# Peptides against a protein of PDB entry 3WG5, part 28

Target 1, 218 residues: chain A of PDB entry 3WG5
Amino acid sequence: LAKNIVYVAQIKGQITSYTYDQFDRYITIAEQDNAEAIIIELDTPGGRADAMMNIVQRIQQSKIPVIIYVYPPGASAASAGTYIALGSHLIAMAPGTSIGACRPILGYSQNGSIIEAPPKITNYFIAYIKSLAQESGRNATIAEEFITKDLSLTPEEALKYGVIEVVARDINELLKKSNGMKTKIPVNGRYVTLNFTNVEVRYLAPSFKDKLISYITD
Target 2, 218 residues: chain A of PDB entry 3WG5 as posed
Amino acid sequence: LAKNIVYVAQIKGQITSYTYDQFDRYITIAEQDNAEAIIIELDTPGGRADAMMNIVQRIQQSKIPVIIYVYPPGASAASAGTYIALGSHLIAMAPGTSIGACRPILGYSQNGSIIEAPPAITNYFIAYIKSLAQESGRNATIAEEFITKDLSLTPEEALKYGVIEVVARDINELLKKSNGMKTKIPVNGRYVTLNFTNVEVRYLAPSFKDKLISYITD

## One batch from the design tools (peptide; made by RFdiffusion4, then SolubleMPNN)

Design b1_p10_3_s1 (from b1_p10_3, 6 letters changed)
Fold by OpenDDE base, seed 1:
Structure b1_p10_3_s1 (fold): chain B 218 residues (1-218), chain C 218 residues (1-218), chain A 10 residues (1-10)
Amino acid sequence: as target 1 above (218 residues)
Amino acid sequence: as target 1 above (218 residues)
Amino acid sequence: PYIEPIELAS
């Protein structure tokens, strides 16, 4: 029986348009092969809001389920990473990871101090993050608090509060625990039940361009 | 006689995919109206390398001349801004502005220290910036030194060294000085001679989205 | 001035 394929790729570092290109490439490969899903091992401190929004849109347009997996231990889906996770078909976290801290900033001043976003922008991202949570059936109150309180959660807290769907130590445990789960957003207009029975795991290597980008962003 | 139109738009802040959207929108409007040129008043400390490369590509695909104008006094075309300028049809600077400081970094650590790019990435951007300079008939040696020495230049130095084409205090002086100049890169396969005789200057306002983005990036 | 990403604050 032809094994269902699950792709696994890593995205580490700041969210940029290069990160968008990585997401796009990885998802496209998995789409071309009609994979059961793609798992993106995500470790990000945050990044650009626009790149984040484009990534969310690319995930929402995916022909296959996109699982965001905050991995390995010590990794985070911080800031932009939280938005991306909330825009995905399933969120998993490894023990010892974090999610949240979503307050928008204008940037950093020359002294390294945060330049605060004006209230209009903060309110825009509050509305946006709440929409992602609501559309995915995740905790919109906590999603708002990721901004208003700059809240960060452990995997256990995030699971408890209904922000994420899975806590898993590794890919095998992730596949085991997410098997039979429905995607939290639709795939091509339908909620898909994940089938990770008899799957082959394929790891996607970064392209030369992706490697070059990761060197720019790591 | 129908006046030739010159559009002027401002792009301020960090180079992001939102900045790409701004460039794309502004150039598209000017293309639709068959403008003589668009002037982008640029003030940027830098930004994302990928967004920068996409902006360069968008400029190179423009149906009309795109002039990068480092303005007002105190502004910079720093880092990514230098690449964008070197990828444009004409570079102008106001007195009291700067260009250069193009060394790629991976980002900033938690302590605010720069994370250095590995030599492979630095060398890639050296090759890239030199290609932009060579293709535009600008000083490729100085372009390399923008990276290798993290060099920044005054408008007068940049003009002297053949990095830029115009020093101008304002839009009127820019139009006067650039009138009759040829673009440093082709427009639709042809080098265009700028004709700023009897032009109407039209200022493009930021869209609501552009305003929202500028609030995120300022 | 480095190519700073506009960080969403982490």
Scores: peptide ipSAE 0.042, ipTM 0.353, DockQ to the pose 0.308; fails the geometry check
Fold by OpenDDE base, seed 2:
Structure b1_p10_3_s1 (fold): chain B 218 residues (1-218), chain C 218 residues (1-218), chain A 10 residues (1-10)
Amino acid sequence: as target 1 above (218 residues)
Amino acid sequence: as target 1 above (218 residues)
Amino acid sequence: PYIEPIELAS
């Protein structure tokens, strides 16, 4: 019997292999408890493409709906965060957040300048981000422009353009607005209608390891 | 006036952003001294594709020839190491080393299993590795098979198939055998003939930072 | 056989 439980977990900072471990751990906990969904409160400037693709794949393999929520106000789903969002079952944003700026780079040079990705890499990620958008029934043209134009959107713009599904100020508003929505990608091969009626919200805390790594990378 | 100097530096371990910093530092030192070439003694199991691509680009932007030397015996240029080698001006291998196994992965799952790269990523790296081989006049078919067949080659096989240019037991033999060879890619837009006649060999030591990071990652 | 993918910077 599905428990009327929604998990909420926070992921903040650079997308790394450790971020993948956090996503995996949080989703696994929610799967084990047969939660109605998990909401990931995301605030990231970007990070590794490998970890990003792993996270997208882990979300797509989830037994429960995974909602990416760009939160709190001032947060962003920048670069890798946008891909993760586009790979998820539902995207929400809080007012005062942003999404986009998805241009792949090879990193930063010794002088702090961006090392541009070769055109082949850029083209790969254009194809990839468009695929994520298409698979989730989101705006693939805007998804491409996140790379080609270094586009960044407000929540209202992202909603307007069909990049995201919900603008919400807090978890309660998110649950209220997303109740009855269908997932944008399938869960176990089926599009699921979210049921947030009389749900218990359970917050997942960062592990000690999560806290330690954030201390080292900050 | 070009000094008859050849620099030798060692890079060992996982290919990371720090490895890029090492390559950049070593090549920069050799460039500043107008060296005839730099030899990078490489031993790597692989690592990050971002760092790999950065390193390849840094090599291609070098003002002097960069020779990748898979050394010592027992070393490998595995995965990312193969791409770096294929992006270099000359590849050498010591007897008892290996090259190949270039299948892109998204990393390791929590249980230590390989997370497979999506087909789109695999296809991207197939195209990329073939381009590196073609641009350097090396065997693009074998380069593809490093991914598609998880192929690994001995030095003798790699030489036979036209993947590498030199098999050498030590730096002196490498200098002797590569003397008079043309670079496989251009230096400042021109293919350079290596001149190792009466050269001074200068070894570059790891920085304190290099040593510290190796201590943390080992 | 380990190639980790590219960095996506903001």
Scores: peptide ipSAE 0.068, ipTM 0.443, DockQ to the pose 0.613; fails the geometry check
Fold by OpenDDE base, seed 5:
Structure b1_p10_3_s1 (fold): chain B 218 residues (1-218), chain C 218 residues (1-218), chain A 10 residues (1-10)
Amino acid sequence: as target 1 above (218 residues)
Amino acid sequence: as target 1 above (218 residues)
Amino acid sequence: PYIEPIELAS
């Protein structure tokens, strides 16, 4: 039997238009190879709302399951990262990671202070994050509190509250625990059961452009 | 009498966090040298709202007049560029340039379609652009229509409607026409009369980082 | 020409 392929790629840093290009490239590669899934190792402090929305849409249009894995230990799916996760087919977190802190801001002032988003914008993102949670069958109340209380959760709390599906130390444990799970959103209009039996793990490296952008934006 | 120095710098392309860094660097150099003004030759299709707001704030905090000059012919101050201009001490345009098209979008979908901003976001930017126009004594009705009608204006129309202050073919004509004008917003809490008599024009080149970012984002 | 929306900064 042909080995099922699972791709693993890393996305680290701020969510930008370049991050969208990374997601698109990685998912496209996995789609072209008819992979069983792609796992995106995510570590982000947040970023742009537009890029986030585009990434969510790209994930939702994927021909294969997209698993967001908050990894390694010490990583976060903060702000925009939480929205991306909630828009994905499955969320996993490593021990020692975090999710949440979704309060929208208009940016940072020259003095480093936060420019608060007006209530109208905050309310828009509340509605949006709740929709992502509801569509994925995840905890919409907690999703709202990620904004209203600027809440951050541990993996164990996030699992307990029904925000995420898996806590896993590494890719092997993730594959083992998520095997047989249904995707939290449809793939091509259908909820898919993940089959991680006899899989080949293939790692995707960042492109030259991806590396250069990371170097410039750090 | 010591020659009054006027700095000229170029900002071209999308408005991003890197564009903020360019504005900040250029204005800082001009501030340090106690320049009479800095002229920013702007050519932008638009960009990020956060970066735009930060740029506007940086301009408003400038110790010297910041003149936005939509230049060269064929350039635009589109979208975010219009907001930046409206936040500045003086707006000039070259013949054959444009200003406007300020309708906020959430981004572009994978198919290249515009993701519309919800009414709440649109209304926020209407309020914001009107505030910039009012604070600078510019046409707030037209500023609103830059959003509500996605209006774009020629330099001649923009001048006629009281959106901008100067139409100029080049830096020399700009200096000549704007000499003796008062800034449209205060500098250090005071409206300043521009003095472009016996000035030395100094051109600021992009940094190595600025050039590299342009190369990557194009 | 786009005014891109708000940062979701942490």
Scores: peptide ipSAE 0.058, ipTM 0.413, DockQ to the pose 0.835; fails the geometry check
Fold by OpenDDE base, seed 4:
Structure b1_p10_3_s1 (fold): chain B 218 residues (1-218), chain C 218 residues (1-218), chain A 10 residues (1-10)
Amino acid sequence: as target 1 above (218 residues)
Amino acid sequence: as target 1 above (218 residues)
Amino acid sequence: PYIEPIELAS
């Protein structure tokens, strides 16, 4: 029997290969304990597309539901964070958070100006983000517009447009609202009905390495 | 008068936004002192394309010659490192180093397999790397083949094919061999003739931040 | 050796 345990971990800052390691570590811990789910409190302005894609893949290969929770208020799942969210089993947002702004760029010029991605790259990520939305039963049109219009949404808008599943102020409200929901993508080939009735919440702390990386990337 | 000073700094590990900060810091120090040049001892397996492009731009905007030196023996200017080298005023390699392997990828899968870049991205980077080669008067065909054939070259091959300008065992040999060479790209709109006659070599140490980042990315 | 070509920036 899955232990009535929900893990909660924080991932903050730029999405990098180290962020992948964080996701992998956190999900692995939760998998080993046969947790009901893991909630990742996500606060990211974006980051690397490769790390993002690996994170999405790691989430999709998870043996347990991975819930992306854009938290706390003031946080965002911007850019890479939106893709990660769209690749997850459930998306939640706290009030005062944002999601979107997914336009791929090649980088920032020395003057801080965006180096635009060639249309070919933009089109690739349009296809990719749309696939994530479609696979998760989320709004693929809005997912596309996260790129084509550089759209950012409030939690209320994201919920309204079918980008996310839950608006929640805290973990307890998230657990309450998501209880009985089905995962938006399969877990081990099955859409899992979340059972957050009488769950123990276990917080995972960043490793020393995670803290060090965060300090440098912030 | 430019001080007969040459700065030497090491950049090692993955190319990231922090690597850009290292390049920017090192070049800025050398610019402020009106150095004859800065030599960057480069040892990288690659990294982020955006950071790479910003580094190339920073080098191209340098008020002093930036020499990329693939060093020490066993080092590489792989992937992003090759682009950086091709964007620089002069490329040197130590014996036992390598350059090339510039095929863009989207990342690595969980099993360590390469996630191939779509042809559109590959073609963009072909055009980009060829432009760097052409602008620097280097072998654009080989630059293209760094992608299309995932080619890696020895220093001797790279010199032979006109990818690099110098093979040197150490800084002293590099200074000796590059003395009187013109930069392969302009400095402030002019091709600078390097004057390494009676230069003082000044080594720049990594900042605490640089060391910390290197420790995490290695 | 890889070029990770794309930042997804906000």
Scores: peptide ipSAE 0.072, ipTM 0.412, DockQ to the pose 0.864; fails the geometry check

Design b1_p10_3_s2 (from b1_p10_3, 7 letters changed)
Fold by OpenDDE base, seed 2:
Structure b1_p10_3_s2 (fold): chain B 218 residues (1-218), chain C 218 residues (1-218), chain A 10 residues (1-10)
Amino acid sequence: as target 1 above (218 residues)
Amino acid sequence: as target 1 above (218 residues)
Amino acid sequence: PYIEPITLAA
């Protein structure tokens, strides 16, 4: 029986393989409890492309809808965060958040300057981000421009351009607005209509390991 | 029926979440085929601590023995690679390889200098690496010194000190020497005696995604 | 924290 439960968890900071573990743990808990969805409150400046791709894959393999919520105000789904959002079942943003700035880089040089990715790598990520947008029925042109123009959008712009599905101030408004929406990608091969009628909201806390690694990666 | 198959796969470069995906894919293939073991030819300068910890966990969850083989000559299981090795069912090294140099760092500064980890982080990894050594019946004192002294060992030294189990020039010598050895950690809750009598060696090639991400992370 | 070397992407 579908429990009327929505999980909420926070993922903050750089996207790393630890971030993957957080996603995996949180989604697994929500899957085990047959939650209606999990909302990940995301606040990230970006991180590792490999970790990002694994997170996207883990979201796509989820047995329940995964909603990326760029929250709180002042948060961003920057760089890798945008890819993760575009790979998810629904994207929401709070007012005062941002999404975009997806240009891949090889790293920072000894002087702190950006080491630019070669065209081959840039083109790969262009193709990848466009594929995520297309598969989710989101704006692939803007997705490309997140790389080619290092574009960042407000929630209102992102909604207007069809990059995201919801602008919401809090979890309650998010649940209200997203109720009855279909997932932008399938869950177990089917597009799911979200049912947030009479749901219990459960917050997942970071594990001790999560706190430790967050402390270690901060 | 136990297929007399040993898989061999190569993992080279920085330890990232993609490296986790490679480990997961390779181990999964070998598990599905009920292989006697998988040998991972490891050549890594290190990488991300989070990815490393996930790889260790994936190895520990393996349904078959995972042998870390520091190979070819000139290769290293440096930094994160040492932790991975210490978390595995058996460690082998080829002549002319190295293991160790496990001091955690926060990163590189804008001038290319190492940003040292605070004592709390260093102490965490000391405890972690010692736990891996102790659980596997390997030298926990040397494991600690891999951090505290940034120690690197030759294969012969590592064998002498009880850090590793085998020195072997190639896969054939590795199979010969490790035949009849017990895994240093359990497989499905049991210490397994390796049986490399009449085995077929199968090499796993990197996927297209593997090649692409290796190219992207190099 | 990184255990050397650092790779940053996207």
Scores: peptide ipSAE 0.039, ipTM 0.322, DockQ to the pose 0.194; fails the geometry check
Fold by OpenDDE base, seed 1:
Structure b1_p10_3_s2 (fold): chain B 218 residues (1-218), chain C 218 residues (1-218), chain A 10 residues (1-10)
Amino acid sequence: as target 1 above (218 residues)
Amino acid sequence: as target 1 above (218 residues)
Amino acid sequence: PYIEPITLAA
């Protein structure tokens, strides 16, 4: 039987318009090949709200399940990364990763201090993050606290509180644990049961442009 | 007599953290050479609010006058560019340019539609843009309307309404018209009278990094 | 890290 393909791609660094392009490219490749799913290995400190919202929409429009995997150990789905995760079909985390710290800011001042967002911005993103949690059947109270308390969670805490679906050490354990799970949001209007039996894992490399932009932004 | 130096540098495209680095570099060079002023030829559709606020602060901390010149014809100081201009020591515009359209947005959706900012964001930037106008003795009512009415002005309108100080076709006319004007905000705590008598104009070229990033973002 | 800022309309 032709092996179901699972794509794996890495997204690392700040969430920008370029990060949207990476998500779009990776998901499109996996869609074109009718993959069972794509796993995005995510490591981000956060980034732009606009890019984040576009990424969430791109994930929601995916023809295949998009799994956000906070990986490797030491990685985070911080700020914008948490929203992206909450907008995805399945969230996994590796041990030693984190999720949360979702408070919006207007930026950093010249001295590196945070410029606080006004309450209406904060309230907008509270409503938004809660909607993502509710739509995905995840913990909306904790999602709100990611903003209001600048909460960060371990994988074990996030699992316990119903923010994420899987804790896994590697791709193989992730595939094993998520096999037979339903997506937390629909794919083309339907909740999909993940079938990770007899799968081929295909890694998508960053483009040259991807590498160059990463080098410039780091 | 050693000619007073006036630096001219170009900033074109979206306002980002990299745009801040360009402003910082250009102003620093001009400061090091004790220039009479630096003219920034600005052409921007807008960009990030954080980067904009940092640029404004960098201008306000400048040891020399920073003149924002919306140039060439067809250029704009749109959105973030207007804030930068209003935070500067002098604003000039070339004929056929524009200033304004300062309404904050959260970004663009996948379909290219604008994601509206919540009222508190809008109100924050209204307060901010009005403060810039008031501090510089410019028209705070029009500055507010740049947001609330998404107002855009011609150079002639902007001059008439007291938003800008000079309309000039080129650098030579700008220097001639602004000679003897006081800066609209202080330089090192003092309002400086611009002395453009017997000046040498020095153009600062973009770095290789500047060119590369521009190429990637375009 | 934080959801970084609002884009001022371009």
Scores: peptide ipSAE 0.029, ipTM 0.355, DockQ to the pose 0.828
Fold by OpenDDE base, seed 5:
Structure b1_p10_3_s2 (fold): chain B 218 residues (1-218), chain C 218 residues (1-218), chain A 10 residues (1-10)
Amino acid sequence: as target 1 above (218 residues)
Amino acid sequence: as target 1 above (218 residues)
Amino acid sequence: PYIEPITLAA
């Protein structure tokens, strides 16, 4: 039986290879302790597609449920953050957050202008994001529109359209509302019913390496 | 008239946004001093496509000739390094170096396996690398094969096929052999004849920031 | 917000 422990960790900033290391470290700690789940408080403008794909794979290979929580108010799961969320076992958002804006780019030019992705690249990510939505039983039409219309949604809209599962103001409300929900993707090949009755909440801090990298990349 | 000054700087490791900052800083110093040229000693396994494209743009916008020198022996201009070289005013290689292996990937999976780029992405980079070769009067057929066959070449092969302009053992031989050559792309809209007669060689060191980032990303 | 999809790796 899993321990009645829920881990909570924060991931903030651009999605990079270092962000992958943060996800991997946090999920590994929670797996080792047989936690009921880990909640990742996510605030990201987006980032690298390779790191995003690796993070999605890491979540899908997790031995425990991974909940993406767009938190605190003012945070976003923009671009790569939306893909990560759609690849997770449960998505929650705090009021005053956003999700979407998933149009791929090749990068920024020296003058700060966007280098547009060719239609061929854009279409690859449309197929990928639709797959994530379909596999998780989430709205694949809206997932496509996150790219084709560069759509961003409020928590209430995302819930209404079936993109996310929970709107919650804090960890306690999230645990209360998600208690008894099934994961949107399998954990070890099975859909798990979340049990957040009498749980201990344990906060994970960023490592020294995580803090140093954030300071250099900000 | 440009000063009879040639700057030399080293760029080593993965191509990232920090590598762009190194290129920009080094070229800016050489521009400010009205140098005859800057030589960038390049040793890279490759890296990010966005950073690569920005570096190519920065080189093409340079007020002075930028020479890419694959150096020392044992170094490579692999993947993104080849694109950077093909975007430059002159390419040189030391004996015992390599150039090529330009097949794009989406990233590495958690198990270290390559996530293959779809044909649509591969074809975009074929078009891009061929454009760089054509614009610089270099071998566009070999540039395509750097992707389609993941081809790597020796300095002697690269010279023979018209991919590069100089094979040189050191900076002195490079300056001697490239003296009187025309740049393969324009400098401020004009092809420049290099003048390396009675030049002062000035070495640029990595900044403290450059050293710190290298230490964290290695 | 952006996704940069492409790595050029050895």
Scores: peptide ipSAE 0.030, ipTM 0.369, DockQ to the pose 0.904; fails the geometry check
Fold by OpenDDE base, seed 4:
Structure b1_p10_3_s2 (fold): chain B 218 residues (1-218), chain C 218 residues (1-218), chain A 10 residues (1-10)
Amino acid sequence: as target 1 above (218 residues)
Amino acid sequence: as target 1 above (218 residues)
Amino acid sequence: PYIEPITLAA
């Protein structure tokens, strides 16, 4: 039986237009190879809302399931990362990771203080994050609290509250636990049952451009 | 008589956190050397609002006059660049440049279409840009129209409408025309009369990091 | 942990 392919790629750092390009490239490769899914190992402190919205749209338009995996231990799907996760087909987290802290800000002042977003912007993102949660059948109340309380959750809390679907230590445990799960959003208009019974894991490396961006942003 | 120093630096490309670092570095060098002023040759299509607001704040906190010079011919102080200019001590433009087009957007969709900002965000930036214009004694009505009509102006129009202070072909003409002008905002709480009668022009080069960012963003 | 919400683009 032809082994189903599961791609694994890493996206680390701030969410920017370059991060969108990474998502697009990785998902496109997995789509072209008719993969069973792609797992994106995500570690982000957040970033740009525009790039985030584009990434969410790109994930939602994927021809294959896109699993956001907050990995490794110590990683976070913070701020923009939470929106991306909530916009994905399945969310997994490794132990010792975090999700949430989604308050929109206008930026940091010279003194490093946060420039607060006006209530109008905050309300926009509350509506947006609630929409993502609702569309994915995830906890929209907690999604709102990611903004209104700047809430951050452990994997165990996130699972308990119905924000995420899987807690997994590694890719093998993720594949094992997510096998037979339905995607939380449709793939090509249909909810897909994940089949990880006979899979080949293929790791995607960052492009030269991806590496260069990481070097500059770090 | 000790020659007064005028620094000249170039900032080109999208307004980002890295662009803030460039502004901060350049202004800091000029401050440390007790320069008469720094001229920032600006060419930007726009960029991030957060970075823009921080740049404006950094300019306003400058210990020396910061002159935004839209240069070379063909350059624009578009979108975020207009806000930066309006937040500066003096605006100059070279012939064949533009200023304006300040409509806020959330980003670009996958199809390259603009994701519109909600009216609440647009209204925030209308208030903000009008504030910058008022604080600098520049045309707040036109500043609003940079958003509401996505208005772009030639240097001649911008001068005529009281958006900018100088049209100059090069640094020498800029120094000549701006000599004896008052800053449009205070330096250390006082409006400063520019003195370019006996100046040494010092060009600041981009750092290695600045060059690397430009290479990746271009 | 924060979304930086706004791009100003021409």
Scores: peptide ipSAE 0.031, ipTM 0.362, DockQ to the pose 0.885; fails the geometry check

